# Peptides against a protein of PDB entry 4KTY, part 4

Target 1, 266 residues: chain A of PDB entry 4KTY
Amino acid sequence: YVLNDIGVIFYGEVNDIKTRSWSYGQFEDGILDTCLYVMDRAQMDLSGRGNPIKVSRVGSAMVNAKDDEGVLVGSWDNIYAYGVPPSAWTGSVDILLEYRSSENPVRYGQCWVFAGVFNTFLRCLGIPARIVTNYFSAHDNDANLQMDIFLEEDGNVNSKLTKDSVWNYHCWNEAWMTRPDLPVGFGGWQAVDSTPQENSDGMYRCGPASVQAIKHGHVCFQFDAPFVFAEVNSDLIYITAKKDGTHVVENVDATHIGKLIVTKQI

## One batch from the design tools (peptide; aimed at target 1 Q197)

Design b1_p8_8_s2 (made by RFdiffusion4, then SolubleMPNN; from b1_p8_8, 5 letters changed)
Fold by OpenDDE base, seed 3:
Structure b1_p8_8_s2 (fold): chain B 266 residues (1-266), chain A 8 residues (1-8)
Amino acid sequence: as target 1 above (266 residues)
Amino acid sequence: VEIELLEE
């Protein structure tokens, strides 16, 4: 989880799983220095740089450009005129070295790019890490642990009312660490996500969230456990907005989200 | 359900 410099990222759809190679390059010249630079840009206290909890949380913030001029600018509109299309990247090295050289966010990334770069960051700093792909990944925007899908009376989705969304797939990271800040048993793999999705206490970051806690439905433990839980376990709530302004729950789908979670074995 | 398709 630390020594492998090439990996495989799963993507595509649950019924058509695809893999792509990704070069993490954590041992390449300048990469460790860049990771240290990232922490410098985050103004991370030196005392915290040895703490994987703090490091992974800072990394989740800094691998995305939001808030802090971090590493990658996300784009999902298929317009990449001012940078590199997300699909063109083959590894973390070029991205990180460009960031270090230009001192400006690199364009562009999507989830697997964020996860790839974040994986390099974690591994460079001695944190065992892997990429996880979740198929039918929920994006809960209002922290209610469900996907509220509002429908017009004709059955079409009301995009104005529907704020939550579902990705066909989403990639994030798991980092291995002890969690002395949590009850016994909630160490080990921690979900961390650098793809900018939701604000967490003032900036776009996510985790570390205890995988064990999430598996057991404990969403009260820091950090961002409710969000990560929702990504993998949200119910879809179909709500019809009536002309009279009332809302009626038409259906509940508890099986759609998180159909498959995949990570490569090392 | 509206599913956001990511680039492949």
Scores: peptide ipSAE 0.027, ipTM 0.708, DockQ to the pose 0.438
OpenDDE base, seeds 1, 2, 4, 5: peptide ipSAE 0.027, 0.038, 0.024, 0.023; ipTM 0.710, 0.733, 0.684, 0.678; seed 2 fails the geometry check

Design b1_p8_8_s3 (made by RFdiffusion4, then SolubleMPNN; from b1_p8_8, 3 letters changed)
Fold by OpenDDE base, seed 4:
Structure b1_p8_8_s3 (fold): chain B 266 residues (1-266), chain A 8 residues (1-8)
Amino acid sequence: as target 1 above (266 residues)
Amino acid sequence: PSIKLLEE
């Protein structure tokens, strides 16, 4: 989890699982220096740089360009004219070196690119890390632990009534650490996500959230456990928005979100 | 690429 510099990222659809190689390159020249530079740009106190909880949370914020001119600019509009298409990247090295050289955010990334770069960052700093892919990954935007899907009377989805959405797949990271700030048993793998999805206490960041806590439904534990829980276990609530402004719950699906979570055990 | 799906 620290020494392997080449990995596989799962993507695609739940019924058509695909894999792509990713070069993390944590031992390549200039990469560790760039990771230190990232923490410098974050103005991270030196005393916190040895704490994997703080480091992973800062990394979650800084791998995306939101808020702090971090490493990667996300783009999902299928227009990548002012940079590199997310699919063109094959590893973290070029991205990190470009960031260090230009001192400007690199264009463009999507979830697997964010996860790839973040994995390099964590591994460079001696934090065991892996990439996790969740198929049918929910994005709960209103923090109600459910995925609201609004339908018009004709049955078509009305995407204007909610910001909730489902990714066909989403990639994030798990980092291994102790959690002395949590009850005993909730150390180990912690979910962290650098893809800018939701604001967490003033910044686009996510985690570390205890995987064990999430598995046991403990969403009260820091950080961002409700959001990560929702990504893997939200109920789909199908709501018909009537012309008179009333809402009717048509169906509830508790099985759709998080159908498959895949990680390579390296 | 990652796409958002809203299923009916």
Scores: peptide ipSAE 0.138, ipTM 0.819, DockQ to the pose 0.186
OpenDDE base, seeds 1, 2, 3, 5: peptide ipSAE 0.094, 0.029, 0.079, 0.048; ipTM 0.788, 0.716, 0.778, 0.756

Design b1_p8_8_s4 (made by RFdiffusion4, then SolubleMPNN; from b1_p8_8, 4 letters changed)
Fold by OpenDDE base, seed 2:
Structure b1_p8_8_s4 (fold): chain B 266 residues (1-266), chain A 8 residues (1-8)
Amino acid sequence: as target 1 above (266 residues)
Amino acid sequence: VSIQLLEE
């Protein structure tokens, strides 16, 4: 989880799983220096740089460009002017070296690019890390742990009322660490995500969230456990908005989200 | 194609 510099990332659809090779290159010239530069740009205290909890949380913020002029600009509109299409990247090295050279955010990334670069960052700094792909990944934007899907009376989705969304797939990272700030048993793999999805206490970042805590429904544990829980386990709530302004729950689907979570063993 | 897509 630290020594392997080439990996495979899963993507596509749950019924048509695809794999993409990714070069992490954590041992390539200039990459360690760039990771240190990232922490310098974050103005991270030296005393915190040895703490994987702090490092992974800072990394989740800094791998995306939001808030702090971090590494990558995301784009999902299929228009990639003034940059490189997300699908053109083959590894982390070119991205990180460009960031170090230009001192400006690199365009463009999507989830697997964010996850790939973040994986390099973590491994470069000696934190065991892997990429995880979640198929039918929920994005709860109001922290109610549900996917609220509003329907018109004709059964079509009301896009104005429906704020929550589901990705066909989403990639994030898991980092291995102890969690002295949590009860015994909630160390080990921690979910961390650098794809800018939601604001977490003032910044677009996510984690570390204890995988064990999520599995046991302990959403009160820092950091961002409710959001990560929703990504993998939220119920779909289908609500019909009536003409008179009333809402009626038509259906609940507890099986749609998080149908498959995949990670490659090294 | 590797692009992420939102469900409709």
Scores: peptide ipSAE 0.358, ipTM 0.885, DockQ to the pose 0.237
OpenDDE base, seeds 1, 3, 4, 5: peptide ipSAE 0.343, 0.353, 0.325, 0.353; ipTM 0.890, 0.888, 0.872, 0.883

## One batch from the design tools (peptide; aimed at target 1 V166 Q197)

Design b1_p9_1 (made by RFdiffusion4)
Pose (drawn by RFdiffusion4):
Structure b1_p9_1 (pose): chain A 261 residues (1-241, 247-266), chain P 9 residues (1-9)
Amino acid sequence: YVLNDIGVIFYGEVNDIKTRSWSYGQFEDGILDTCLYVMDRAQMDLSGRGNPIKVSRVGSAMVNAKDDEGVLVGSWDNIYAYGVPPSAWTGSVDILLEYRSSENPVRYGQCWVFAGVFNTFLRCLGIPARIVTNYFSAHDNDANLQMDIFLEEDGNVNSKLTKDSVWNYHCWNEAWMTRPDLPVGFGGWQAVDSTPQENSDGMYRCGPASVQAIKHGHVCFQFDAPFVFAEVNSDLIYITAHVVENVDATHIGKLIVTKQI
Amino acid sequence: SYQYIPELP
């Protein structure tokens, strides 16, 4: 989780698992300096840089280009003007070195690309890290921790009213640290996510959210535990437009995996 | 990756 500079990112389907190799390259010339440059650009106060909670949260904001001209721009537009399609990248090095050299956000990325770059950032600084993949990952748009699926009279999905969504898969990171800001028992792995989905306190960032706190539903503990809980375990609520028609308690988060040791 | 909305069974 610190010294391995290559890894595997899982994707595809639960009974059709695909793998994508990834070069983290945290030891390559120019990468460590690039990680420091990322924190400088985020205008992160130096006095907080010994705190992994802060470093990881800043990283979750700065790895994406929204709000702060950070590292990577997301796209699903099937054109990818003036850049590289997200699927073309095979590691983090070219992205990070291009960012340091050009001093401009790099185009383009999707969830595994954000996760790969963020993983490089964490391991390079010495924060143990890994990439996790969540199959059938919920995206909660109204912060009620459930998927609200609105149906027309005919029983079909009303695409105008329905805003929540589900991914075939989503990848984020876990960072290892104590959580002196939380009661004892909630350190260890913290979910951190640099892929923009929902604002957290006015910026696209997510975490650190204690995985242990998410497991027992104690999502009152900072940061962004409710959103992460919703990604892995929200119920699907079918609502006819308002009457609750049905509830699917098992669709979301069918499987979560990471590379073995 | 892609997104979708599940249908009522």

Design b1_p9_1_s1 (made by RFdiffusion4, then SolubleMPNN; from b1_p9_1, 4 letters changed)
Fold by OpenDDE base, seed 5:
Structure b1_p9_1_s1 (fold): chain B 266 residues (1-266), chain A 9 residues (1-9)
Amino acid sequence: as target 1 above (266 residues)
Amino acid sequence: SFSYVPKLP
């Protein structure tokens, strides 16, 4: 989880699982320096740099460019004219070295790129980390732990009313650490996510959220447990928006989200 | 090109 510099990322569809190789390159020249530079850009206190809780949280913020001129600019509109298409990246090294050299956010990333770079960052700093892929991953944007899908009377999705979304797959990271800030038993793997999805106390960041806490429904535990819980366990609520302005719940699907969660175990 | 891009179902 620390020494392996090449990994596998799962992607695609739940019924058509695909894998790709990703070079983390945490031991390559300049990478450690770049990781330190990232923490410098975050203005992270030296006293916190030895704390994996703080480091992973800062990393989740800084691997994305939002808020803080972090490493990667996300793009989901299939327009990559001013950078590199997300699919063109094969590893973290070129991205991190470009960031260090240019001192500007690198274009462009999507979830697996964010996860790949973040994995390098964590491993480089001695934090055991792995990439996790969640198929049918929910993005709850209103923090109600539900995926509210609004339908027109004809059954089509009302895109204007439907703010929540479901990815066919989403990648994030799990980092291994003790959690002295949580009750006993909630250390170990912590979900952290650098893909800019939601604002967390002022910045686009996510985690560390205790995997054990999420599994046991402890969404009150810091950090961002409700969001991570929703990603893997939200119910789909299909709501028909009537012409008269009334809303009717048509169906509830409790099995769709988090249909499969996979990670390389080495 | 788009083989890796996540999609909304």
Scores: peptide ipSAE 0.212, ipTM 0.817, DockQ to the pose 0.122
OpenDDE base, seeds 1, 2, 3, 4: peptide ipSAE 0.039, 0.143, 0.077, 0.190; ipTM 0.726, 0.795, 0.781, 0.813

Design b1_p9_1_s2 (made by RFdiffusion4, then SolubleMPNN; from b1_p9_1, 4 letters changed)
Fold by OpenDDE base, seed 1:
Structure b1_p9_1_s2 (fold): chain B 266 residues (1-266), chain A 9 residues (1-9)
Amino acid sequence: as target 1 above (266 residues)
Amino acid sequence: MYSFIPKLP
């Protein structure tokens, strides 16, 4: 979880899972210096750099370019003319070294690229980390722990009535640490996510959220437990939007989200 | 390889 510099990332569909090799390269020349540079750019106090809770939260914010000119610019519009398509990356080293050299965000990433670079950052700083893939991963935009799906009267989906969405798959990270800020038993694996999805207290970041807390439905524990819980356990709420403006719940599916969560144990 | 929002049933 720290010493292995090559990994496997799971992607694809739940019924057709695929794997991609990823070179983390946490021991390559210049990578540790770049990770320190990232923390410098975040203006992180020296006193906090030994705390994995603070480091993982800062890393979550800084691996994406939003808010703070961090490492990677995300793009999902299939137009990558001003950079490298997300699928062209094979590891973290070139991305991190380009960031350090140019001092500008690198284009472009999607979830597995963010997760790969973030995994390098964590491992480079001595934090045990792994990549997790969630199939049918919910993106709850309004923090109601539901995935709202609006239907027209004819049964067609109306995507304009909600910003909620479901990814075919999503990759994030789990980092191993103690959580003295939480009750006993909620240390260990913590979910952290650098893919810019939602604002968390002023910045696009996510975690650390206790995996044990999430498993037991404790969404009150910092950080971002409701969002992570929703990614893996949201109910799909099918709502018919009638012409008169009324909304009627037609169906509830509690089994669709989080059908499969996969990680490689290294 | 790209992640996307699948069509909902």
Scores: peptide ipSAE 0.045, ipTM 0.758, DockQ to the pose 0.408
OpenDDE base, seeds 2, 3, 4, 5: peptide ipSAE 0.042, 0.026, 0.025, 0.028; ipTM 0.764, 0.656, 0.666, 0.683

Design b1_p9_1_s3 (made by RFdiffusion4, then SolubleMPNN; from b1_p9_1, 4 letters changed)
Fold by OpenDDE base, seed 5:
Structure b1_p9_1_s3 (fold): chain B 266 residues (1-266), chain A 9 residues (1-9)
Amino acid sequence: as target 1 above (266 residues)
Amino acid sequence: SFSFIPKLP
């Protein structure tokens, strides 16, 4: 989880699982320096740099460019004219070294790129980390722990009303650490996510959220447990928006989200 | 090129 510099990322569809290699390169020249530079850019004080809770939270913010001129700019519109297409990256090293050299956010990333770079960051700093892929991953944007899908009367999705979304897959990271800030038993793997999805107390960041806490429904535990819980356990609520302005719940699907969560156990 | 890109169902 720390020493392996090459990994496997799962992607694709739940019924067509695919894998790709990713070079983390945490031992390559300049990578540690870049990770330290990232923390410098975050203005992280020295006292916090030895705390994996703080480091992983800062990392989740800084691996994305939002808010703080962090490492990667996301792009989801299939327009990559001013950078590198997300699919062209094969590892973290080139991205991190470009960031260090240019001192500007690198274009472009999507979830697996964010997760790959974040994994390098964590491992480079001695935090055991792995990439997790969640198939049918929910993005709850209104913090109600549900995926509200609004339908027209004809059954088509009302894209204007439907703000929540479901990814066929999403990648994030799990980092291993003790959680003295939580009750006993909620250390171990912590979900952290650098893909900019939601604002968390002023910045686009996510975690660390205790995997054990999420499994037991403890969404009150810091950090961002409700969001992570929703990613893996939200109910799909299909709501018909009537022409008269009324809303009718047509169906509830409690089995669709988080259909499969996979990670390389190395 | 697009094989890695997540999609909305």
Scores: peptide ipSAE 0.251, ipTM 0.836, DockQ to the pose 0.121
OpenDDE base, seeds 1, 2, 3, 4: peptide ipSAE 0.027, 0.183, 0.235, 0.133; ipTM 0.692, 0.814, 0.835, 0.796

Design b1_p9_1_s4 (made by RFdiffusion4, then SolubleMPNN; from b1_p9_1, 3 letters changed)
Fold by OpenDDE base, seed 3:
Structure b1_p9_1_s4 (fold): chain B 266 residues (1-266), chain A 9 residues (1-9)
Amino acid sequence: as target 1 above (266 residues)
Amino acid sequence: SFSYIPKLP
C-alpha cells in the first residue's frame, strides 16, 4: 500500500468490469518534492504535516484545482482542446511534474485520474492508500442521504428539478490511519476523495470518512460521512412533479446504488 | 472507454 508504484484501477460497468494499469511513481525523481510543494501551496502548517487526518483532507482539496489552484482541472464535456484528455494519462508522474514546473493546474482529469494522483500523494507521504471503485455511485447534492429523481407526468426525468445524479462508476481513495478524534474501532481505512463533487465546509474536498463507521451507519462522524454514505447506500426516490406543483413519491429503489465496491489488494 | 458517464436510472 506504500511500496507498490504500479497499480490497477477498476472501471467500466458492474456487469462488464474493466481494469487499467496506473503508474503511481511515488519514488520517481521530483515527486516527493512536488507533494511537499502541494502542501506549501495549501499553506499547510508544518505541525499538521505529520497528521494523516489533516494531510489526507488537504490532499483531497489540493489534488483538484477548485478553490485553491490545485493540481488537476476536472472536465466531463468531452472537449479537451486545451490539455490532455483524461483517458490519455497513464500515471501520476507526468501530471505532478507538470504541476510543479508550470505552477498551474493541469488539464484534464476525471475520477480515476484524481484518484491516481491522490494515491501517489498519499503513498509518497507515507500514508498507506488504495483506489476504490464504486459502481452506480450516487452524488447527493442536497445532503438528505437519498437520490431525489424528479419525473414528469410522462415518466421522463425533469432535469430542472433533479439535482442529484448517479455515476456509472466512481473512483476514490482509502487511506489507512488511526482516528483518535473518533470512537475506538473507527480507525483503519478512511475514504477520501479528490474529485470535485461537493463543497465541504467551504472547499471542494471529501474525507477522511471512517469506512467502519460508514459500514455501521454512523454518518455523524467527521468528515463528510453523510456524503460517502450516500455514494454507496442511497435510496433512489422517484418523484412525479405534477402540473400543480405538488410532488408524489412513485417508487423507491434501495438496491441500485453501490452494487459493487472493488479495490486491488497489494 | 474510460469516460465518466452520469446516469439517471
Scores: peptide ipSAE 0.026, ipTM 0.668, DockQ to the pose 0.235
OpenDDE base, seeds 1, 2, 4, 5: peptide ipSAE 0.024, 0.025, 0.025, 0.023; ipTM 0.671, 0.681, 0.679, 0.668

Design b1_p9_2 (made by RFdiffusion4)
Pose (drawn by RFdiffusion4):
Structure b1_p9_2 (pose): chain A 261 residues (1-241, 247-266), chain P 9 residues (1-9)
Amino acid sequence: YVLNDIGVIFYGEVNDIKTRSWSYGQFEDGILDTCLYVMDRAQMDLSGRGNPIKVSRVGSAMVNAKDDEGVLVGSWDNIYAYGVPPSAWTGSVDILLEYRSSENPVRYGQCWVFAGVFNTFLRCLGIPARIVTNYFSAHDNDANLQMDIFLEEDGNVNSKLTKDSVWNYHCWNEAWMTRPDLPVGFGGWQAVDSTPQENSDGMYRCGPASVQAIKHGHVCFQFDAPFVFAEVNSDLIYITAHVVENVDATHIGKLIVTKQI
Amino acid sequence: NYLLPFEPP
């Protein structure tokens, strides 16, 4: 989780698992300096850089280009003007070195690309890290920790009212650290996510959220545990437009995986 | 990756 500069990112389906190799390249010339440049650009106060909670949270904001001209721009537009399609990248090095050289956000990325770059950032600085993949990953748009699916009278999905969504898969990172800001028992792996989905305190960032706190539903502990809980375990609520029609308690988060040791 | 469409129950 620190010294391996290559990895595997899982994607596809639960019974049709695909792998994508990834070069983290945290030891390549220019990368460590690039990680420092990322924190400088985020205007991160130097006095907080010894705190992995802070470093990881800044990283979750600065790896994406929204709000702060950070590292990577997301796109699903099937055009990818003036850049590289997200699927073309095979590692983090070219992205990070281009960012340092051009001093401009790099185009383009999707969730595994954000996760790959963020993983490089963490391991390069010495924060143990890994990439996790969540199949059937919920995206909660109204912060009620459930998927609200509105139905028309005919029982079809009302696409105008329905805002929540589900991904075939989503990838984020886990960073290893104590959590002196939380009660004992909630250190270890912290979910951190640099793919923009929902604002957290006015910026696109997510975490660190204690995985242990998410497991027992103690999502009151900072940061962004409710959103992460919703990604892995929200119920689907079918609502006819308002009458609750049905509840699917098993659809979300069918499997979560990471590369073996 | 992509979004999955919702289906009626």

Design b1_p9_2_s1 (made by RFdiffusion4, then SolubleMPNN; from b1_p9_2, 4 letters changed)
Fold by OpenDDE base, seed 5:
Structure b1_p9_2_s1 (fold): chain B 266 residues (1-266), chain A 9 residues (1-9)
Amino acid sequence: as target 1 above (266 residues)
Amino acid sequence: SSVLPFKPP
């Protein structure tokens, strides 16, 4: 989890699982320097740089460009004229070195690119880390731990009313650390996510959220446990919005989200 | 299939 500099990222769909290689390159020249530079740009105190909780949280913020001119600019509009298409990246090294050289955010990334770069960042700093792929990954926008899907009377999705969404797949990271700030038993793997999805106390960041806490429904534990919980376990609530303004719950699906969570066991 | 994730209908 620290020494392996080449990995596999799972993507695609639950019924068509695919893999791609990713070169983390945490030992390549300039990469450690770049990781330190990232923490410098974050204005992270030296005292916190030895704390994997703080480092992973800062990393989740800084690997994305939002808020702080971090490493990667996300793009989901299929227009990549001012940079590199997300699918063209094959590893973290070029991205990190470009960031270090230009001192400007690198274009462009999507979830697996964010996860790849973040994995390099974590491993480079000695934090055991792996990439996790969640199929049918929920994006809860209103923090109610459910996916509210509004339907027209004809059964079609009302995109204006429906703010929550589901990715066919989403990649994030798990970092191994102790959690002295949590009760005993909630150390180990912590979910962290650098893909900018939701604001967390003022910044687009996510985690570390205890995997064990999430698994046992402890969403009150820092950081961002409710959001991560929703990604893997939220119910789909299908609501018909009638013309008269009445909302009727048509169906509840408790099995769709988080249908499969995959990570390479290395 | 594309590498890009998407929001399924």
Scores: peptide ipSAE 0.306, ipTM 0.875, DockQ to the pose 0.174
OpenDDE base, seeds 1, 2, 3, 4: peptide ipSAE 0.292, 0.276, 0.272, 0.301; ipTM 0.868, 0.859, 0.854, 0.870; seed 2 fails the geometry check

Design b1_p9_2_s2 (made by RFdiffusion4, then SolubleMPNN; from b1_p9_2, 4 letters changed)
Fold by OpenDDE base, seed 3:
Structure b1_p9_2_s2 (fold): chain B 266 residues (1-266), chain A 9 residues (1-9)
Amino acid sequence: as target 1 above (266 residues)
Amino acid sequence: SHVLPFKPP
């Protein structure tokens, strides 16, 4: 397969799908060196650098700045005073080169920026990769594979009790690799996500999670399969918190999450 | 301008 250095990222709403061009620039001067530098900063053993499982997992951690002073600082509060607004980026090259030059995390990114940079990282290192956009993407924060939405008696969301949330869209990556650490049939595309969402065994990272395993309901395999499964398959559980402290399940929506998963074929 | 992701209510 021939890897393109320019791609398309899907975003927007499920009923109004939009596309954005993104320059991965994996062949640009200094980009491969920067990717190697990222692995150096992660203190990744040389023996692991040839293993796409380890590389993609390290990449998912290092493309975000959390824990390890990785590449990108996320910002979702509309405060971008000390950097570049996420929407201003058009590709990975400037971000990666800035990171390499400054040796400090680059501000700022959101999911598509993380996915864009991560895609460059993977492709630079010879791992086939693509960006995936999930519309109505669940963020399960307690790993129970469902979205618990607590409602007041008046029907309003109880924000104190409701910790789970849903993105209108979320972008992550799929990386192609064999999975000798998993049962036969669970190689191929692996979901990996560098957007810091949840802690995974001590760091903000996600994957690689076997797409085939998830598609067949197998979430018992490493890494972070339950979280990725929840992103695309979680049921919405609407629970009314009564004044007496009791909880009553009012409704279950099994169709809201993961209505559409879109990716450009590679 | 890019449509930012958000968490709808």
Scores: peptide ipSAE 0.271, ipTM 0.850, DockQ to the pose 0.167
OpenDDE base, seeds 1, 2, 4, 5: peptide ipSAE 0.253, 0.262, 0.269, 0.263; ipTM 0.847, 0.849, 0.846, 0.850

Design b1_p9_2_s3 (made by RFdiffusion4, then SolubleMPNN; from b1_p9_2, 4 letters changed)
Fold by OpenDDE base, seed 1:
Structure b1_p9_2_s3 (fold): chain B 266 residues (1-266), chain A 9 residues (1-9)
Amino acid sequence: as target 1 above (266 residues)
Amino acid sequence: SYVIPFKPP
């Protein structure tokens, strides 16, 4: 999880799983220096740089360009006129070296690109890390641990009544660390995500969230456990919006979200 | 080519 410089990222759909190779290149010239530069740009105290909790949280913020002129600009508009299309990247090295050279955010990334670069960052700093792909990944926008799906009286979906959405797949990272700030048993793999999805205490970042805590339904532990829990375990709530303005719950699906979570064992 | 993530309606 630290020594491998080439990995596999799972993508596609739950019924058509695909794989893509990704070069992390954590040992290539200039990459470690760039990771240190990223922490410098974050104005991270030297005393915190040995703490994987702080490092992974800072990394989740800095790998995306939002808030802090971090590494990657996300784009989902399919034009990508002023940079490299997300699908054109094959590894982290070119992205990180461009960032270090230009000192400006690199265009463009999507979830697997963010996860790839973040994986390099973590591994460079000696934090065991892996990429995780979640199929039918929920994006809970209002932090209610539900995916609200509003239906018109005719049964058609009204997408204007909620900002909640579901990705066909989403990639994030898991980082291995102890969690002395949590109860015993909630160390180990921690979910961290650099794809800018939601604001977390003032900036676009996510984690570290204890995977063990989430598996046991403990969403009260820092950081961002409710959001990560929702990604993998949100209930789909089908709500009919009546003409009189009332809402009626028609159905609940507790099995759709997080149908499959895949990571390579290396 | 590469399948990009999307949010189905």
Scores: peptide ipSAE 0.201, ipTM 0.829, DockQ to the pose 0.163
OpenDDE base, seeds 2, 3, 4, 5: peptide ipSAE 0.173, 0.186, 0.038, 0.151; ipTM 0.813, 0.807, 0.732, 0.804

